# Peptides against a protein of PDB entry 9IZ0: the designs that were tried, part 89

Target 1, 345 residues: chain A of PDB entry 9IZ0
Amino acid sequence: ITCLGSNGHTYKQLVKGGNDDLRQDAVMEQVFEQVNGFLRSYRKTSQRNLSMRTYKVIPLALKTGVIEWVQDTIPLGEYLDSAHKVYHPKEWSLSTCRKLIAEKQMEDLETRLKVYDLVCRHYRPVFRHFFLESYADPVQWFTTQTNYARSTAVASVLGHVLGLGDRHGQNILIDKTSGEVIHIDLGIAFEQGKKLPVPECVPFRLTRDVVDGMGITGVEGVFRRCMEFTLETLRREEDSLLSVLEVLRYDPLFSWLISPLRRMKKQKMQLENFNQPESGNITTDASRDPKIQRNNVSGESEAERAILKVRQKLSSTLSVEASVGELIRIAQDPSYLALMFCGWS

## One batch from the design tools (peptide; made by RFdiffusion4, then SolubleMPNN)

Design b2_p13_6_s1 (from b2_p13_6, 8 letters changed)
Fold by OpenDDE base, seed 4:
Structure b2_p13_6_s1 (fold): chain B 345 residues (1-345), chain A 13 residues (1-13)
Amino acid sequence: as target 1 above (345 residues)
Amino acid sequence: DELLKLYEERLKS
């Protein structure tokens, strides 16, 4: 829809209806705005204009809402799929890569690593071209690449700390004007991504293309330093951040758990993205409601575990540099990326 | 190398 603002400007808005609970997204956006307050208050982050890019979410009903249509954005995955076809037309298609990874999903780590390495050799990074194509002015190029590395660093720390899941290339928008990343579909948080049919094993998305967008320095520059400053800010503001999360503990509308329906929807989307032709009539008798033993782990016990896990991630036991170094290492580790739905780009 | 050959053979098939 297009809305006329009270300022006379027209705003495009996305109306989502159906099965997605936009309240989770709205709550996470509120958490990001609070964190942006902390980032503005701390000298090291404020001097760099570090922020989590936010968007407006207005829940209208249980399963309906209006989302701000972020202008001048493209999904990272959409750009990458198009750019790979242009820059590497002789390499494998994204669908081929997905198929090969899927075919080995149930195999051992060694087999999955071999397939991941194979896919990586036939699907090379291209995301550096986003900045080279989009910005003819060297100052604009440098500024946007810097903004990308900064925003990715903030999103990576927050994504880790809050345990954001489902961080695939369609859930990460790139602002074509600023180079900033915008994370969308925030309804998988507090490590619930580990409960997906393909578990998320990385702390945040730091795939080869995500790194290629940082330019020649990769992670060893703006990105690492901005992660460090962001984590230092969050450690300083631990009690403030935990107080914000404790308010959510008492929100009867907030779900600390992934809904079975959302889990099934994400599973279906994963399977559809593999373009497995429907081989015939396996009437999988979907009538076996898996008695998901509702382990009556009270929603309170899940909230408490989630908050405890946030506290643990903010622990000062390791230096900021050591903690960031380990996060970057894990996020780039082939042993984790080979286990992901799309770890190669 | 062997896995590459097996996949190249499967893609030619």
Scores: peptide ipSAE 0.000, ipTM 0.251, DockQ to the pose 0.033
Fold by OpenDDE base, seed 5:
Structure b2_p13_6_s1 (fold): chain B 345 residues (1-345), chain A 13 residues (1-13)
Amino acid sequence: as target 1 above (345 residues)
Amino acid sequence: DELLKLYEERLKS
């Protein structure tokens, strides 16, 4: 829908109807705005303009809402598929790579590692070209690449702490003006990604292309330091962050669990992306919701477990540097990446 | 000058 604002500007808005609970997205965006308040309050994060990029979500009903259309963005996965065809036309297609990983999804770690390594040798990173081709001015190039590394660092820490899942290349937008990342479709949080058919086993997305976009220093420099300052800020504001999450415990509308229907939809989309190359608009007219008797008792226990897990991730048992170092290691470890679903790379 | 400032900000970031 295009709405005319009271200021005379036209705003594109996505009306989303269906099985995605836009209330979860709206709540996660509210949590991000509170975290952005914490990041503005501390000198180490405020002097770097560290923030999670947010977008407006207005839930209108249980299954209907309006999402802000983020202008001047591109999905990371869309850019990477197009750029790979341009810069590496002799390498394997993304579909070939996904197929090979998928065919071995049920195999042991050793077999999956061999296939992942084979795919990596035939599908090289290209995301550095986004900055090189989009910004002819060296100052703009350097600024946008720095903004990308900073934004990715904030999103990586916050995504780990809140247990954001489903961080595939279509759920991460790149702002073509600032170079910042925008995370969308926040309906998998609090480690519910581990309950997917292919469990998510990395703390956040740090694929080879995500690293290639950081430039020559990769993870070593802006990204690592901005992760450290973000985690330091979240540890200082632990009680404030937990208090925000406790409000959600008492929201009868908030779902701490992935809905069986969303899980099935993600299962089908994962399976259908293997068989059809066409980005068909699957209008799944799933009109018959069985009345899931939400046993209220299960929701409180899941909220408590989720909040406890957030507290555990904010623990000062390890230094900020050691914690960030381990997160960066795990997020790049082939032994974890090879276990991800084929569309993760 | 601006590139050097940005480089220093990136080194400080």
Scores: peptide ipSAE 0.026, ipTM 0.661, DockQ to the pose 0.014
Fold by OpenDDE base, seed 2:
Structure b2_p13_6_s1 (fold): chain B 345 residues (1-345), chain A 13 residues (1-13)
Amino acid sequence: as target 1 above (345 residues)
Amino acid sequence: DELLKLYEERLKS
């Protein structure tokens, strides 16, 4: 839909209907706005304009809502598929890579690592080209690449702390104006990604293409330091962040668990993405949600467990540098990436 | 000058 604003500007809006509970996205966006308050209050993060990019979500019902159309964006996965065909036309297709990884999904780690390495040799990183081709001015190129590294660092820390799942290339938008990342489809949080049919084993997405976009320094420099400053801010504001999450514990509309329907939907999307190369809008049929009687008792125990895990991730037992170093190591570890649905790009 | 300033800001990042 297109809405006319009170300022006389026209805004495109996405009306989403189906099995997606946009209330989860709206709640996570509210958490990000609170965290952005903490990042603005702390000198080290404020001086760098560190923020999680947010978008407006208006839930209208259980399965319907209005999402802000983020202008001048592209899904990371859409850019990477297009750019890979341009810069590496003799390498394997994304569909070939997906098929080879899927065929070995039930095999041992050694076999999966061999297939992952083989895929990596035939599907090389290209995301540095986004900045080189989009920005002819060296100042704008350098600024946007810096903004990308900064925004990716914030999103990586927050994604780990809040246990954001389903961070595939279609759920990460790139702002073509600023180079910043925008995370969408926030309904898998608090480590519920580990309950997916393909379990998520990394703290955040730090694949070879995500690193290639940071330029010649990779993770060393802007990205690492911005992760450190973000984690330092979140550790300082631990009680404030936990208080925000405690409000969600008592929200009867918030779900601390992945619904069986959402799990099946994500499973179907994963299987369909193996068979069809085209990024077709998977119009998931409006299957009637069975009235899952939310046993309130199970929801409260899972909320408490989620808050305890957030507290553990904010622990000062290790230095900020040691904690960030370990997160970066795990997020890039082939032993985890080889187990992922798309860990090679 | 602007590129140097951006480089200094990136080094301070």
Scores: peptide ipSAE 0.024, ipTM 0.679, DockQ to the pose 0.014
Fold by OpenDDE base, seed 1:
Structure b2_p13_6_s1 (fold): chain B 345 residues (1-345), chain A 13 residues (1-13)
Amino acid sequence: as target 1 above (345 residues)
Amino acid sequence: DELLKLYEERLKS
């Protein structure tokens, strides 16, 4: 919808109706605003303008709300699919790569690694071209690539700490003006991505294309240092961050668990992206409600476990540099990326 | 000059 503001400006807004609980997005955006407060309070992060990009989410009802339309953005996955066709027209299609990975989904890790490597050889990174084609001025190119690396670093640390899941290329927007990343669809948090049909095993998305966008230094430049400064800030503000999360423990509207409906919807969307519409009337008799043993894990016990896991991720047992080094290593590990739905780009 | 300044800021960042 387009709304006319009291200031005479028109604002495009996305109305989501359906099965997505926008309250979870709204709550995560509030957490990001608090974290942005912490990042502004510390010299190391404030001098670099480190922030998580936010957008306005107004939940109107259960499963209905209004989301701010982030202008001048593109989904990372949309850009990458388009750019790959332009820059590598002789390589495999995204659909071919997806098919090969899915066909081996039930195989052992060794087989999945071989298929992942094969896909990687036939689907090369292109995300560097976003900056090269969008910014003819060297200052703008350098600024936007720097902003990308900075914003990706903040989002990577914060995404790990909060256990943000479902970080596929359609849930990451790129701002065409600033080069910053905007994370959307925040309805999978606190490691609930591990409960997806294809479990998320990486701490954040650091695929080959995500790294290619950082330029010649890859992860070893601005990205690593900005991750370190972000993690240092979050460790200093641990009690403040945990206090914000404790408020959510008492929010009856906040779901610490992925809903079975959302899990099933994500599963269907994963499967439907593989099935060409063969017009076979498979009456999937939806009547097999799997008796999900209601393990009466109280929502309170899940909140407590989530907060404990955040505290563990903020532990000072390892240095900031060692912790960031390990996170970067795990996020780039082929043994985890080969297990993802789309770990090659 | 501005590119160099940005580069120095990026090296410091």
Scores: peptide ipSAE 0.023, ipTM 0.687, DockQ to the pose 0.014

Design b2_p13_6_s2 (from b2_p13_6, 7 letters changed)
Fold by OpenDDE base, seed 1:
Structure b2_p13_6_s2 (fold): chain B 345 residues (1-345), chain A 13 residues (1-13)
Amino acid sequence: as target 1 above (345 residues)
Amino acid sequence: DELLKEYEELLRR
């Protein structure tokens, strides 16, 4: 739909209905706006214009709302699939790579590492080409690549601290004008990604393509420094951030828990949406659901546990540099990446 | 090398 704003400008908006609770997205966007306040108040972050890109979400009903249409964006995964076919037409298809990882998901770590290494050799990163193709002017190229590294650093720290899950390439948009990242579908937060059928084990998305987009310096340039400044700001504002999260503890509309039905559906729908139409019957034998004891963990006790984990992640026991160094190491470690869901890569 | 051949055979099926 197109709406006329009170300022006389027209805005394109997406009406979403049916399956997703937009209330979780709206709440996480409110948390991001508060964090953006902290980033603007601190000299080291404000001087670099560090922010989490936000979008407006207006929930209208339990499963219906209006989302701001982010113009001039592309999903990271859509760009990468297209670019990989252009730059590496003789390498394996993304569907092939996902199939191989999925077929070996029940194997030991050693086997999964061999599969991941093999896939990496036959599916090389291409995301550097986004900046090289889109920006013919060297100043615009440098500016947009810098904006990408900065926005990715903020999103990586916030994604870790708030325990954002489901950070696959379709849930990360790239702004074609600024090079900034926009995170969408925020319905997996507070480490609920660890409760998926294939648990998430990385702190944030730092795949080879995410690093390739940072240019020649990779993580050791603008990205690392902007992560450090972002984490320093969040540690300084710990009590303010925890106070924002405590307000959500008492929101009866905020679900601190992914429903068992939503857990099973998210990774299945990811497989189904990625399996357009090469006829490979992946019989996911759904019969070995480990008895997740329905501990009737009250929504309050999950909120308390979530807040305690946020506090633990903001702990000053390690330096900012040591903490960021360890997060970057874990997020790039093949031993963790090889354990991720096949649709996540 | 053996794992590569096994996967190349799996891809040909």
Scores: peptide ipSAE 0.022, ipTM 0.674, DockQ to the pose 0.035
Fold by OpenDDE base, seed 3:
Structure b2_p13_6_s2 (fold): chain B 345 residues (1-345), chain A 13 residues (1-13)
Amino acid sequence: as target 1 above (345 residues)
Amino acid sequence: DELLKEYEELLRR
């Protein structure tokens, strides 16, 4: 929909209806705006303009709302699929890689690591080309690549702390003007992604293409340092952040549990992304509900557990550098990436 | 089909 604002400007808006509870997305965007306040208050983060890019979400009903259309963006996954065909036309297709990973999903870790390594050898990173194609001026190229590494660092720390899990390439937008990342569809928070059939095993997305976009220094440049400054700021504002989350404990509009409908939709998206329709009747025998103990975890006890996990992630037991080092290690570990739906790109 | 055979052969090595 296009709306005319009271300022005379036209705004494109996405109307979502049906089964998407936009209230969780709206709440997460409010949390990010509070965190952006903290990042502006500290010299180390403010001097670098560190922020989580936000977008406007207006929930209209339980399953309907309006989302700001972020202009001049592309989904990371859309760019990567297109660019890979251009730069590596002799390598495997994304569909081939997905099929091979899916076929071995039920195998042991050793087999899954062999498959992951094989896929990685036949599907090389290309995301560096985004910056090389989009920015002919070296200063603009350097600035946008720096903005990408900075925004990815902030999103990675927040993704870990708030338990947003693996942000797949369709849920990460790249701003073509600034090089910044925008995270969309915030329907999984507080490690609820670990309860999916394909569990989110990484603290944030730091795949080979995500790293390739950081340029020659990879994670050891702007990215690591901006993660450190972001985590240092969040540790200083721990009580403020926990107070924001505690307000959500009493928000009747916020669900600390994944709604059965969102869970089914995310499960279906995981399964449908495995099943591009070759017309094989795989009767998904939905009868193997793993007895995930339906502990009737009250929404209150899940909220308390989520807040405790946030506090634990903000613990000063390890240095900022050691904590960031471990997060980067885990996020790049093949033993976790081989378990992901798309850990190779 | 050939890519699947090559893949099965690669997993057997």
Scores: peptide ipSAE 0.021, ipTM 0.688, DockQ to the pose 0.033
Fold by OpenDDE base, seed 2:
Structure b2_p13_6_s2 (fold): chain B 345 residues (1-345), chain A 13 residues (1-13)
Amino acid sequence: as target 1 above (345 residues)
Amino acid sequence: DELLKEYEELLRR
């Protein structure tokens, strides 16, 4: 839809209806706005204009709402699939890579690592080309690549601390003007991604293409330093951040658990993306709800567990540098990436 | 087909 603002400007908006609870997205955007307040108040983060890019979410009902249309964006996964076909037309398709990983999904870790390495050799990173193509001026190129590394660092720390899941290339937008990342579809938070059929084992998305976009310094430049400054700010503001999350504990509309319906939908989409042979309308009759034993863990007990996990992630037991170093190591570890649905790109 | 054979040979090593 297009709305006319009180300022006389027209704004495009996405009306989302169906099975997605936009209240989760709206709540996470409110948390990001509070964190952006902390980042603006702290000298090391404010001097670098560090922020989580936000978008407006207006829930209208339990399953419907309006999302701000982020202009001049592209999904990371859409760019990468298109760019890979242009720059590496003789390499394997994304569908071939997915098939080979899927065929070995039940094998041991050693076999899965061999498959992951093979896929990585036949599907090379291309995300550096986004900046080279889009910005002919060297100053704009450098500025935009710096903005990408900064925004990715903030999103990586926040994604880890809040336990954001479902961080696939379609849920990460790239701003074509600024190079900043915009995270969308925030309905898997507080480590609920670990409860998916393919468990999320990495703290944030730091695949080879995500690193390739950082340019020649990779993670050792702007990215690492901006992660450190972001984590230092969040540790300083721990009590303030926990107080924001405690308000959500008492929101009867906020779900600390992934909905069974969303879990099943994600499971089906994962299986369908593995099982594309040509043209077969498999009407899988959705009628057999397996009695998932509702372990009646009260929503309150899950909220308390989630807040405890946030506190643990903000612990000063390790230095900021050591904590960031370990997060970067784990996020790039082939032993985790080989277990993921698309850990090579 | 050849890529799948190369894949199977690489996994047997």
Scores: peptide ipSAE 0.022, ipTM 0.705, DockQ to the pose 0.030
Fold by OpenDDE base, seed 5:
Structure b2_p13_6_s2 (fold): chain B 345 residues (1-345), chain A 13 residues (1-13)
Amino acid sequence: as target 1 above (345 residues)
Amino acid sequence: DELLKEYEELLRR
């Protein structure tokens, strides 16, 4: 919808209805705003303008709300599919690569690694071209690539700490003006991505294209350093962050578990991506609301487990540098990436 | 189809 503001400007808004719990997104955005407060208060993060990009979510009902339309953005996956066709027209299509990974999804790790390596040889990274195409001025190019690496670092640390799942290329927007990443559809959090039909086993998205966008240094430089400063800030503000999450423990509207409906929707999307190109507005008219009695006792125990996992991820047992080094290693490890859903690559 | 045969042959090695 387009709304006329009291200032006379028109604002595009996305009205989302159906099975998506926009309250989860709204709560995660509130957590990000609190974290952005911590990042602004700490010199090392403030000097770099480190922030998680947020968007406004207004839940209107249990399954209906208004989402801010983020202007001048493109989904990462949409850009990558388009750019790959331009720069590597002789390589495999994304659909071919997804099919090959998907056909071997039930095979052993060794077979899945062979497939992943083969796909990687026939589908090369292109995301560096986003910055080269979009910015003719060298200062703008450098600034936007730096903003990309910074925002990706913040999102990677927060994504790991809060256990954000479902970080496929359509749920990550690139701001065409700033180069910053914007994470959308936050309804899989607190490691609930491990409960998907294909478990998510990486801490955040650090695919070859995500790295290619960082330029010649890849992860070594702005990205690693900004991850370190972000994690240092979150460790310092651990009690403040845990206090924000404890408020959510007592929110009867917050869901610590992936909804059965969202799990079914993801399973269906995972199955449909086997058979059709991504061009269908699937209005699934799921008019049968099973009254799932939320056992409140199970929700509190899951909230407590989630908060304990956040505390464990903020542990100072390892240095910030060692912790970030291990996260970067795991996020790029073919032995983990080859186990991901075919739409992850 | 040929790419799938080369792929199956590569996975058998």
Scores: peptide ipSAE 0.021, ipTM 0.645, DockQ to the pose 0.032

